# Peptides against a protein of PDB entry 4IGA, part 60

Target 1, 116 residues: chain A of PDB entry 4IGA
Amino acid sequence: KRVLIVDDAAFMRMMLKDIITKAGYEVAGEATNGREAVEKYKELKPDIVTMDITMPEMNGIDAIKEIMKIDPNAKIIVCSAMGQQAMVIEAIKAGAKDFIVKPFQPSRVVEALNKV

## One batch from the design tools (peptide; made by RFdiffusion4, then SolubleMPNN)

Design b1_p19_5_s2 (from b1_p19_5, 6 letters changed)
Fold by OpenDDE base, seed 5:
Structure b1_p19_5_s2 (fold): chain B 116 residues (1-116), chain A 19 residues (1-19)
Amino acid sequence: as target 1 above (116 residues)
Amino acid sequence: MEEIEERNKKVEELVEKLL
């Protein structure tokens, strides 16, 4: 399966890329904000998205909503430092299938990838 | 502050309840 990685932090994208590839998934592409995420989703049609929340241009919640309009079957895993209950509820309500709080163990990401 | 492991577990439990 192919994964679109969305995070404004280059280090985080690198970390996720390493985890994803070592777990036997392919990286479809990367996006650095929510607008790029929506554009890349249309272009690449990935099987899974890892989505940051706090990004410039467009935040991850809005990106989830826009992707879900394009593909109601989208498989989006949030990966964010913002682990507040309200944010988790908002992300799941928007259409996310999981929410991983930073910092995380690599195994948690792999479990999420395998479950969606 | 809440321990990272406890925080992460609570988030996982919340996700499970919401899905």
Scores: peptide ipSAE 0.656, ipTM 0.920, DockQ to the pose 0.532
Fold by OpenDDE base, seed 4:
Structure b1_p19_5_s2 (fold): chain B 116 residues (1-116), chain A 19 residues (1-19)
Amino acid sequence: as target 1 above (116 residues)
Amino acid sequence: MEEIEERNKKVEELVEKLL
């Protein structure tokens, strides 16, 4: 399966890329904000998306909503420092299939990838 | 570390209830 990684932090994208590849997944591409995420989703048609929330230009919640308009079957895993209950509820209501709070263990990301 | 694990567990439980 191919994964689109969406995070404004280069270090976080690198970390997720290492986890994803070591777990036997392919990295389809990267995006640095929600607008790029929507564009890359259309272009690459990934099987899974890892989505940050706090990004410039377009936040992760809006990106989830826009991706779900394009593909109602999109498999989006949120990876965010914003682990508040209200944010989790908002992300799941927008269409996310999981929510991983930063900081996380690599095993938690692998479990989410395998489950969606 | 324990606080992070507890927070993660609560988030996982919430996700499971919402899906």
Scores: peptide ipSAE 0.521, ipTM 0.890, DockQ to the pose 0.743
Fold by OpenDDE base, seed 2:
Structure b1_p19_5_s2 (fold): chain B 116 residues (1-116), chain A 19 residues (1-19)
Amino acid sequence: as target 1 above (116 residues)
Amino acid sequence: MEEIEERNKKVEELVEKLL
């Protein structure tokens, strides 16, 4: 399966890329904000998206909503430092299938990839 | 570390309740 990685932090994208590839997934591409995420989703048609929340231009919640309009079967895993209950509820309500709080263990990401 | 683990567990439990 192919994964689109969405995070404004280059270090986090690199970390996720390493985890994803070591788990036997392919990286379809990367996005640095929610607008780019929506564009890349249309272009690349990934099987899974890892989505940050706090990004410039467009936040992750809005990106989830826009992707779900394009593909209601989209498999989106949130990966964010924003682990507040309200944010988790909002992300799941928007269409996310999981929510991983930073900092995380690599195994947690792999489990999420395998379950969605 | 224990605080982080507890926080992460609570989030996982919340996700499971919502899905």
Scores: peptide ipSAE 0.616, ipTM 0.912, DockQ to the pose 0.683
Fold by OpenDDE base, seed 1:
Structure b1_p19_5_s2 (fold): chain B 116 residues (1-116), chain A 19 residues (1-19)
Amino acid sequence: as target 1 above (116 residues)
Amino acid sequence: MEEIEERNKKVEELVEKLL
């Protein structure tokens, strides 16, 4: 399966890329904000998306909503430092299939990839 | 570490309830 990685932090994208690749998944591409995420989803048609929430230009919640308009079957895993209950609820309501709070263990990301 | 683990567990439980 191919994964689109969405995070404004280059370090976090690198970390996720390592985890995803070691778990036997392919990295379809990367996006640095929610607008790029929507554009890259259209272009690459990934099987899974890892989505940050706090990004410039467009936040992850809005990006989830726009991706779900494009593909109602999109498999989106949120990876965010914003682990408040309200944010989790909002992300799941928007269409996310999981929510991983930063900092996380690599095994948690692998479990999410395997489950969605 | 314990606080992070507890927070993460609560989020996982919430996700499971919402799905």
Scores: peptide ipSAE 0.629, ipTM 0.915, DockQ to the pose 0.687

Design b1_p19_5_s3 (from b1_p19_5 with E1M E6K K12E E17S)
Fold by OpenDDE base, seed 4:
Structure b1_p19_5_s3 (fold): chain B 116 residues (1-116), chain A 19 residues (1-19)
Amino acid sequence: as target 1 above (116 residues)
Amino acid sequence: MEEIEKRNEEVEKLVESLL
């Protein structure tokens, strides 16, 4: 399966890329904000998206909503430092299939990838 | 570490309850 990695932090994208590839998944591409995520989703048609929340231009919640309009079957895993219950609820309501709080263990990401 | 792990577990349970 191919994964689109969305995070404004280069180091986080690198970390996720390492985890994803070591787990046997392919990285379809990367995005640095929610607007880019939506455009890359259209272009790359990934199987899975890892989505940050706090990003410039467009936040992850809005990006989830826009991607779900494009593909109601999108498989989006949120990876965010914003682990408040209200944010988790909002992300799932928007269409996310999982929510991983930063900092996380690699195994948590792998489990999420395998479940969606 | 324990607080982080607890937070992650709580979020996992919340997600499971919502899906």
Scores: peptide ipSAE 0.585, ipTM 0.901, DockQ to the pose 0.772
Fold by OpenDDE base, seed 1:
Formats: sequence, C-alpha cells, structure tokens
Structure b1_p19_5_s3 (fold): chain B 116 residues (1-116), chain A 19 residues (1-19)
Amino acid sequence: as target 1 above (116 residues)
Amino acid sequence: MEEIEKRNEEVEKLVESLL
C-alpha cells in the first residue's frame, strides 16, 4: 500500500517516512500543507494519508473534508500535537479513520496503517 | 512517559467510540 505523508515539518515527514517504509509500506509522496495534500491526493491516488492538523495555507481538517469530497473511501490517519477531545471529534467527523497524538511511538503508527 | 501513554490511550478510546 502507498502512503501520502502530509506535515508542514520536514523532520516529521522524515520520521513518518522511516516508520512507513520499515513497516513495509511505500511512500507515494509528501505534502507540506492542506492545499498541497488535496492536490497530491488527486495526482498520486494514495491508499492511505497521514495528515497533520496545524499547517499554513490550509489546515488538516479542511484538507480531510476536501479529500473526502474527492474520494469518500479515503483512508486518512491524523497525526497531530493537538490531542484535545474537540479536535479528535472534529477530525473523525470530517472523515478521518484514526487520530494519533504527537509525540507517538512508531508502533502506534504501524497499528493505524494496518487497521485502516 | 506515563502522561503521554495515558493521553494516547484516552484518544484511542475516544476514536474507537466515535467509529
């Protein structure tokens, strides 16, 4: 399965890329904001998306909503430092299948990838 | 580490309750 990694932080994208590849998944591509995420989803047609929330240009919640309009079957895993209950509820309501709070263990990401 | 684990566990339970 191919994964699109969405995060404005280069170090976080690198970390997720390492976890994803070691778990036997392929990295389809990367996006640095929600607008790029929507564009890359259309272009790459990934099987799974890891989605940050706090990003410039377009935040992760809006990106989830736009991706779900494109593909109602999209498999989106949120990965965010914003672990407040309201944010979790908002992300799941928007269409996300999981929510991982930063900082996280690599095993948590692998479990999410295997589950969605 | 314990605080992180507790927070993560709470979020996991919340997600499971919403899906």
Scores: peptide ipSAE 0.612, ipTM 0.902, DockQ to the pose 0.750
Fold by OpenDDE base, seed 2:
Structure b1_p19_5_s3 (fold): chain B 116 residues (1-116), chain A 19 residues (1-19)
Amino acid sequence: as target 1 above (116 residues)
Amino acid sequence: MEEIEKRNEEVEKLVESLL
């Protein structure tokens, strides 16, 4: 399966790329904000998206909503430092299938990838 | 480490309750 990695932090994208590839998944591409995420989703048609929340231009919640409009079957895993209950609820209501709080263990990401 | 694990578990339970 192919994964689109969405995070404004280059370091985090690198970390996720390492985890994803070591787990046997392919990285379809990367996005650095929510607008780019929506564009890349259309272009790359990934199987899974890892989605940050706090990003410039367009945040992850809005990106989830837009992607879900494009593909109601989109598999989106949120990966964010914002682990508050309200944010988790908002992300799931928007259409996310999982929510991983930063900092995380690599195994948590792998489990999420395998489950969605 | 324990605090991180606990937070993750709480979030996982919340997610499961919402799906």
Scores: peptide ipSAE 0.614, ipTM 0.904, DockQ to the pose 0.786
Fold by OpenDDE base, seed 3:
Structure b1_p19_5_s3 (fold): chain B 116 residues (1-116), chain A 19 residues (1-19)
Amino acid sequence: as target 1 above (116 residues)
Amino acid sequence: MEEIEKRNEEVEKLVESLL
């Protein structure tokens, strides 16, 4: 399966890329904000998206909503430092399939990838 | 580190309850 990695932090994208590839998944591409995420989703048609929440231009919640309009079957895993209950609920309501709080262990990401 | 782990577990349980 192919994964689109969305995070404004280059370090986090690199970390996720390492985890994803070591787990046997392919990285379809990367996006640095929600607008790019939506564009890349259309372009690349990934199987899975890892989505940050706090990003410039467009936040992750809005990106989830836009992607879900494009593909109601989108598989989106949120990866965010914003682990407040309200944010988790909002992300799931928007269409996310999982929510991983930063900092996380690689095994947690792999578990999420395998589950969606 | 224990606090972080507990927070992560709480979020996991919350997600499970919502799906």
Scores: peptide ipSAE 0.610, ipTM 0.902, DockQ to the pose 0.709

Design b1_p19_5_s4 (from b1_p19_5 with E1M E6K K12R E17S)
Fold by OpenDDE base, seed 5:
Structure b1_p19_5_s4 (fold): chain B 116 residues (1-116), chain A 19 residues (1-19)
Amino acid sequence: as target 1 above (116 residues)
Amino acid sequence: MEEIEKRNEEVRKLVESLL
């Protein structure tokens, strides 16, 4: 399966890329903000998206909503430092299938990838 | 590591309750 990685932090994208590839998944591409995420989703049609929340241009919640309009079956895993209950609820309501709080263990990401 | 696991477990349980 192919994964689109969305995070404004280069370090985080690198970390996720390493975890994703070692787990046997393919990286479809990367996006650095929510607007780019929507564009890349349309272009690449990935199987899974890892989505940051706090990003410039467009935040992750809005990106989730836009991606869900494009593909109601999108599989989006949030990966964010914003792990407050209200944010989790908002992300799931928007259409996300899981929520991983930063900092995280690599195994948590693998479990999420395997579950969605 | 324990606190990381606990935090993510709490969120995981919340997600499961919402889906």
Scores: peptide ipSAE 0.716, ipTM 0.939, DockQ to the pose 0.984
Fold by OpenDDE base, seed 1:
Structure b1_p19_5_s4 (fold): chain B 116 residues (1-116), chain A 19 residues (1-19)
Amino acid sequence: as target 1 above (116 residues)
Amino acid sequence: MEEIEKRNEEVRKLVESLL
C-alpha cells in the first residue's frame, strides 16, 4: 500500500517515512500543507494518508474534508500534537479513521497503518 | 514512554467509540 505523508515539518515527514517504509509500505509522496495534500491526493491517489493538523495555507481538518469530497473512501490517519478530545472528535467527524498524538511510538503508527 | 502510551491509548479509545 502507498502512503501520502502530510506534515509541514520536514523532520516529522522524514520520521514518518522511515516508519512507513520499515513497516513494508511505500511512500507515494509528501505534502507540506493542507492545500498541497489535496493536490497530491488527486495526483497520486494514495491508499493511505497521514495528516498533520496545524499547518499553514490549509489546516489538516480542512484538508480531510476536501479529500473526503474527492474520495469518500479515503483512509486518513491523523498524526498531530493537538490531541485534545475536541480535536480528535473534529478529525473523526471530518472523516479521519484514526488519530495519533505526538509524540508517539513507531509501533502506534504501524498499528494504525495496518488497521485502516 | 509510559506517558506516551497512556496518552495515545486514551485517544485510541475515544476514536474507537466514535467510529
Scores: peptide ipSAE 0.698, ipTM 0.934, DockQ to the pose 0.985
Fold by OpenDDE base, seed 2:
Structure b1_p19_5_s4 (fold): chain B 116 residues (1-116), chain A 19 residues (1-19)
Amino acid sequence: as target 1 above (116 residues)
Amino acid sequence: MEEIEKRNEEVRKLVESLL
């Protein structure tokens, strides 16, 4: 399966890329904000998206909503430092299938990838 | 490590309750 990695932090994208690749998944591409995420989703048609929340231009919640309009069956895993209950609820209501709080264990990401 | 696991477990349970 192919994964689109969305995070404004280059370091985090690199970390996720390593985890995703070692888990046997392919990285379809990367996006640095929600607008790019939507564009890349259309272009690359990934199987899974890892989505940050706090990003410039367009935040992750809005990106989730836009992607879900394009593909109601999109598989989106949120990966964010914002682990407050309200944010988790908002992300799931928007269409996310899982929510991983930063900092995280690599195994948690792998479990999420395998489950969605 | 334990705190990381605890935080993510709490969130995981919340997610499961919502899906």
Scores: peptide ipSAE 0.696, ipTM 0.933, DockQ to the pose 0.988
Fold by OpenDDE base, seed 3:
Structure b1_p19_5_s4 (fold): chain B 116 residues (1-116), chain A 19 residues (1-19)
Amino acid sequence: as target 1 above (116 residues)
Amino acid sequence: MEEIEKRNEEVRKLVESLL
């Protein structure tokens, strides 16, 4: 399966790329904000998206909503430092299938990838 | 690492309760 990685932090994208590839998944591409995420989703049609929340231009919640308009069957895993219950609820309500809090263990990411 | 695991477990349980 192919994964689109969305995070404004280059280090985080690199970390996720390493985890994703070592787990046997392919990286479809990367996005650095919510607008790019939506554009890349349309272009690449990935199987899975890892989505940061706090990003410039467009935040992850809005990106989730826009992607869900494009593809109601989108498989989006949130990966965010904002692990408050309200944020988790908002992300799931928007259409996300899982929520990983930063910092995280690589195994948690693999678990999420395998589950969606 | 235990604190990290616990926090992620709490969130995981919340997600499961919502889906």
Scores: peptide ipSAE 0.709, ipTM 0.938, DockQ to the pose 0.957

Design b1_p19_6_s1 (from b1_p19_6 with S1M D5E K12R E17K)
Fold by OpenDDE base, seed 3:
Structure b1_p19_6_s1 (fold): chain B 116 residues (1-116), chain A 19 residues (1-19)
Amino acid sequence: as target 1 above (116 residues)
Amino acid sequence: MEEIEKRNEEVRELVEKLL
């Protein structure tokens, strides 16, 4: 399965790329904000998206909503430092299938990838 | 590491309740 990685932090994208590839998944591409995420989703048609929330131009919640309009069956895993209950609820309501709080263990990401 | 694991578990449980 192919994964689109969305995070404004280059280090986080690198970390997720390492985890994803070691778990036997392919990285379809990367995006650095919500607008790029939507564009890359249309272009690449990934099987899974890892989505940050706090990003410039367009946040992850809005990106989830836009991706869900494109593909109601999109598999989006949120990965965010903002683990407040309200944010989790908002992300799931928007269409996310899981929510991973930063900092995380690699095994948690692999578990999410395998479950969605 | 225990605090991080606990927080992640709490969020996981919340997700499971919401889905």
Scores: peptide ipSAE 0.651, ipTM 0.917, DockQ to the pose 0.874
Fold by OpenDDE base, seed 5:
Structure b1_p19_6_s1 (fold): chain B 116 residues (1-116), chain A 19 residues (1-19)
Amino acid sequence: as target 1 above (116 residues)
Amino acid sequence: MEEIEKRNEEVRELVEKLL
């Protein structure tokens, strides 16, 4: 399966890329904000998306909503430092299938990839 | 590390309740 990685931090994209590839998934591409995420989803048609929340231009919640309009069957895993209950509820309500709080163990990301 | 695991477990349980 192919994964689109969405995070404004280059270090986080690198870390997720390493985890994803070691787990036997392919990286379809990367995005640095929610607008790019929506554009890349249309272009690349990934099987899974890892989505940050706090990003410039467009936040992750809005990006989830826009991707779900394009593909109601989209598989989106949130990966964010914003682990408050209200944010988790908002992300799941928007259409996310999982929520991983930063910092995280690599095994938690692999579990999420395998489950969605 | 223990606090990190606890926080992620709490979030995982919340997700499971919501889905």
Scores: peptide ipSAE 0.654, ipTM 0.918, DockQ to the pose 0.907
Fold by OpenDDE base, seed 2:
Structure b1_p19_6_s1 (fold): chain B 116 residues (1-116), chain A 19 residues (1-19)
Amino acid sequence: as target 1 above (116 residues)
Amino acid sequence: MEEIEKRNEEVRELVEKLL
């Protein structure tokens, strides 16, 4: 399966790329904001998206909503430092299938990838 | 580490309740 990685932090994208590839998934591409995420989703048609929330241009919640309009079956895993209950609820309501709080263990990401 | 694990578990439980 192919994964689109969405995070404004290059370090985080690198970390996720390492985890994803070591788990036997392919990285379809990367996006640095929610607008780019929507564009890349259309272009690459990934099987799974890892989505940050706090990003410039367009935040992760809005990106989830836009992707879900394009593909109601989209498999989106949020990966964010914002682990507040309200944010989790908002992300799931928007269409996310899981929410991973930063900092995280690699195994948690792999588990999420395998379950969606 | 314990605090991180606890936070992640709380979020996981919340997700499971919502889905």
Scores: peptide ipSAE 0.651, ipTM 0.916, DockQ to the pose 0.821
Fold by OpenDDE base, seed 1:
Structure b1_p19_6_s1 (fold): chain B 116 residues (1-116), chain A 19 residues (1-19)
Amino acid sequence: as target 1 above (116 residues)
Amino acid sequence: MEEIEKRNEEVRELVEKLL
């Protein structure tokens, strides 16, 4: 399966790329904000998206909503430092299938990839 | 490690409840 990685931090994208590839998934591409995420989703048609929340231009919640309009079957895993219950609820309500709080163990990301 | 695991477990439980 192919994964689109969305995070404004280059280090986080690198970390996620390492986890994803070691778990036997392919990285379809990367996006640095929610607007790029929406465009890359259309372009790459990934099987899974890892989505940060706090990003410039467009936040992850809005990106989830826009991706879900494009593909109601999108498989989106949120990966964010904003682990408050309200944010988790908002992300799931927007259409996300899982929520991973930063900092995280690599195994948690692998579990999410395997489950969605 | 324990704090990270606890936080992630709480979020997992919430996600499971919501889905």
Scores: peptide ipSAE 0.647, ipTM 0.915, DockQ to the pose 0.919

Design b1_p19_6_s2 (from b1_p19_6 with S1M D5E K12R E13K)
Fold by OpenDDE base, seed 1:
Structure b1_p19_6_s2 (fold): chain B 116 residues (1-116), chain A 19 residues (1-19)
Amino acid sequence: as target 1 above (116 residues)
Amino acid sequence: MEEIEKRNEEVRKLVEELL
């Protein structure tokens, strides 16, 4: 399966790329904000998206909503430092299938990839 | 490690309740 990685932090994208590839998934591409995420989703048609929340231009919640309009079957895993219950609820309501709080263990990301 | 695991478990439970 192919994964689109969305995070404004280059270090986080690198970390996620390492986890994803070691778990036997392919990285379809990367996006640095929610607007790029929506565009890359259309272009790459990934099987899974890892989505940060706090990003410039467009936040992850809005990106989830826009991706779900494009593909109601999108498999989006949120990966964010914003682990408050309200944010988790908002992300799931927007269409996300899982929520991973930063900092995280690599195994948690692998579990999410395998489950969605 | 324990704090990270606890936080992630709480979020996992919430996600499971919502889905």
Scores: peptide ipSAE 0.651, ipTM 0.917, DockQ to the pose 0.918
Fold by OpenDDE base, seed 3:
Structure b1_p19_6_s2 (fold): chain B 116 residues (1-116), chain A 19 residues (1-19)
Amino acid sequence: as target 1 above (116 residues)
Amino acid sequence: MEEIEKRNEEVRKLVEELL
């Protein structure tokens, strides 16, 4: 399965790329904000998206909503430092299938990838 | 590490309740 990685932090994208590839998944591409995420989703048609929330131009919640309009069956895993209950609820309501709080263990990401 | 694990577990449980 192919994964689109969305995070404004280059280090986080690198970390997720390492985890994803070691778990036997392919990285379809990367995006650095919500607008790029939507564009890349249309272009690449990934099987899974890892989505940051706090990003410039377009945040992750809005990106989830836009991706869900494109593909109601999209498999989006949120990965965010903002683990407040309200944010989790908002992300799931928007269409996310899981929510991973930063900092995380690699195994948690692998579990999410395997479950969605 | 235990605090991180606890927080992750709380969020996991919340997700499971919401889905």
Scores: peptide ipSAE 0.655, ipTM 0.919, DockQ to the pose 0.873
Fold by OpenDDE base, seed 2:
Parts: structure tokens; C-alpha cells; sequence
Structure b1_p19_6_s2 (fold): chain B 116 residues (1-116), chain A 19 residues (1-19)
């Protein structure tokens, strides 16, 4: 399966890329903000998206909503430092299938990838 | 580490309740 990685932090994208690749997934591409995420989703049609929340231009919640308009079957895993209940609820309501709080262990990401 | 695990578990439970 192919994964689109969405995070404004280059370090985080690198970390996720390593985890995803080692888990036997392919990285379809990367996006640095929510607008780019929507564009890349249209272009790449990934099987899974890892989505940050706090990003410039467009936040992850809005990106989830826009992706869900494009593909109601999108598989989006949120990866965010904002692990408060309200944010989790908002992300799931928007269409996310899982929510991973930063910092996380690689195994948690792998579990999410395998489950969605 | 324990706090991270606790937070992750709490979020997991919440996700499971919402889905």
C-alpha cells in the first residue's frame, strides 16, 4: 500500500517515511501543508494518508474534510502533538480512521497502517 | 514513556468509542 505523508516538519516526514518503509509500505509522496495534501491526494491517489494537524496554509482537519469530499473512502491516520479529546473527536468526525499522539513509538504507526 | 503510553491508550480508547 502507498502512503501520503503530510506534515509541515521535515524531521517528522523523515521519521514517518522510515517507519512506513520499514513496515513494507511505499511512500506515495509528501505534503507540507493541508492544501498540498489535498493536491497530492488528487494526484497520487494514495491508499493511506498520515496527517498532521497544525500546519500553515491549511490545517489537517480542513485537509481531512477536503480529502473526504474527493474520496469518501480515504484512509487517514492523524499524527499530531495535539492529543486532547476535542481534537481527536474533531479529527474522527472529519473522517479520520485513527489518531496517533506525538511523540509516538514506531509500532503505533505500524499498527495504525495495518488496521485502516 | 509511561505518560506517552497512557496518552496513546486514552486516545486509542476514544477513537474506538467514536468509530
Amino acid sequence: as target 1 above (116 residues)
Amino acid sequence: MEEIEKRNEEVRKLVEELL
Scores: peptide ipSAE 0.658, ipTM 0.919, DockQ to the pose 0.822
Fold by OpenDDE base, seed 5:
Structure b1_p19_6_s2 (fold): chain B 116 residues (1-116), chain A 19 residues (1-19)
Amino acid sequence: as target 1 above (116 residues)
Amino acid sequence: MEEIEKRNEEVRKLVEELL
């Protein structure tokens, strides 16, 4: 399966790329904000998206909503430092299938990839 | 490490309740 990685931090994209590839998944591409995420989803048609929340241009919640309009069956895993209950509820309500709080163990990301 | 694992477990449980 192919994964689109969405995070404004280059270090986080690198970390997720390493985890994803070691787990036997392919990286379809990367995006640095929610607008790019929506554009890349249309272009690449990935099987899974890892989505940050706090990004410039467009935040992750709005990006989830826009991707769900394109593909109601989209498989989005949130990966964010904003682990407050209200944010988790908002992300799941928007259409996310999982929520991983930063910092995280690599095994938690692999578990999420395998479950969605 | 322990606090991180606890926090992620709480979030995982919340996700399971919401889905």
Scores: peptide ipSAE 0.658, ipTM 0.919, DockQ to the pose 0.901

Design b1_p19_6_s3 (from b1_p19_6, 5 letters changed)
Fold by OpenDDE base, seed 1:
Structure b1_p19_6_s3 (fold): chain B 116 residues (1-116), chain A 19 residues (1-19)
Amino acid sequence: as target 1 above (116 residues)
Amino acid sequence: MEEIEKKNEEVEKLVEELL
């Protein structure tokens, strides 16, 4: 399965890329904001998306909503430092299939990838 | 570490309840 990684932090994208690759998944591509995420989803048609919330240009919640309009079957895993209950509810309501709070263990990301 | 683990567990439980 191919994963689109969405995070404004280059370090976080590198970390997720390592985890995803070691777990036997392919990295379809990367996006640095919610607008790029929507564009890359259209272009790459990934099987799974890892989505940050706090990004410039377009936040992760809006990106989830736009991706779900394109593909109602999209498999989106949120990965965010914003672990407040309201944010979790908002992300799941928008169409996310999981929510991982930063900082996380690599095993938590692998479990999410295998479950969605 | 304990606070982070608790927060992760709370979020995992909430996700399971919402899906």
Scores: peptide ipSAE 0.583, ipTM 0.899, DockQ to the pose 0.721
Fold by OpenDDE base, seed 3:
Structure b1_p19_6_s3 (fold): chain B 116 residues (1-116), chain A 19 residues (1-19)
Amino acid sequence: as target 1 above (116 residues)
Amino acid sequence: MEEIEKKNEEVEKLVEELL
């Protein structure tokens, strides 16, 4: 399966790329904001998306909503430092299939990838 | 570390309840 990685932090994208590839998944591409995420989703048609929330231009919640309009079957895993209950509820209501709080263990990301 | 782990577990439980 192919994964689109969405995070404004280059270090976080690198970390997720390492975890994803070591787990036997392919990285379809990367995006640095929610607008790029929507564009890359249309272009690459990934099987899974890892989605940050706090990004410039367009936040992750809005990106989830736009991706779900394009593909109601999209498999989106949120990966965010914003672990408040309200944010989790908002992300799941928008269409996310999981929510991983930063900092996380690599095993948690692998479990999420395998479950969606 | 324990506080972070507890927070992560709380979020996992919440996700399981919502899905």
Scores: peptide ipSAE 0.579, ipTM 0.900, DockQ to the pose 0.712
Fold by OpenDDE base, seed 5:
Structure b1_p19_6_s3 (fold): chain B 116 residues (1-116), chain A 19 residues (1-19)
Amino acid sequence: as target 1 above (116 residues)
Amino acid sequence: MEEIEKKNEEVEKLVEELL
């Protein structure tokens, strides 16, 4: 399966790329904000998206909503430092299938990838 | 680390409840 990685932090994208690749998934591409995420989703049609929330241009919640409009079957895993209950509820209501709080263990990401 | 682990578990439980 192919994964689109969405995070404004280059270090975080690198970390996720390593985890995803070692778990036997392919990286479809990367995006640095929610607008790029929507564009890349349309272009690449990935099987899974890892989505940050706090990004410039467009936040992850809005990106989830836009992706779900174009593909109601999208598999989005949130990876965010904003682990407040309200944010988790908002992400799941928007259409996310999981929510991973930063900092996380690599195994948690692998479990999420395998479950969605 | 303990507080982070507790937060992670809380979020996982919340996700399971919401889905």
Scores: peptide ipSAE 0.585, ipTM 0.901, DockQ to the pose 0.784
Fold by OpenDDE base, seed 4:
Structure b1_p19_6_s3 (fold): chain B 116 residues (1-116), chain A 19 residues (1-19)
Amino acid sequence: as target 1 above (116 residues)
Amino acid sequence: MEEIEKKNEEVEKLVEELL
């Protein structure tokens, strides 16, 4: 399966790329904000998306909503430092299939990738 | 570390309840 990595932090994209590749997944591409995520989703048609929430241009919640309009079957895993219950509810309501709180264990990301 | 793990578990439970 191919994964689109969405995070404004270059180090986080690098970390996720390492986890994803070591778990036997392919990295379809990267996006640095929610607008880029939507455009990359259209272009690459990834099997899975890892989605940050706090990003410039377009936040992760809005990006989830826009991706779900493109593909109602999109498999989006949120990966965010914003682990408040309200944010989790909003992400799942928007269409996310999982929510991983930063900082995380690599095994938690692998579990999410395998589950969606 | 333990507090972070507990928060992750709480979020996982919440996700399971919502899906």
Scores: peptide ipSAE 0.577, ipTM 0.899, DockQ to the pose 0.831

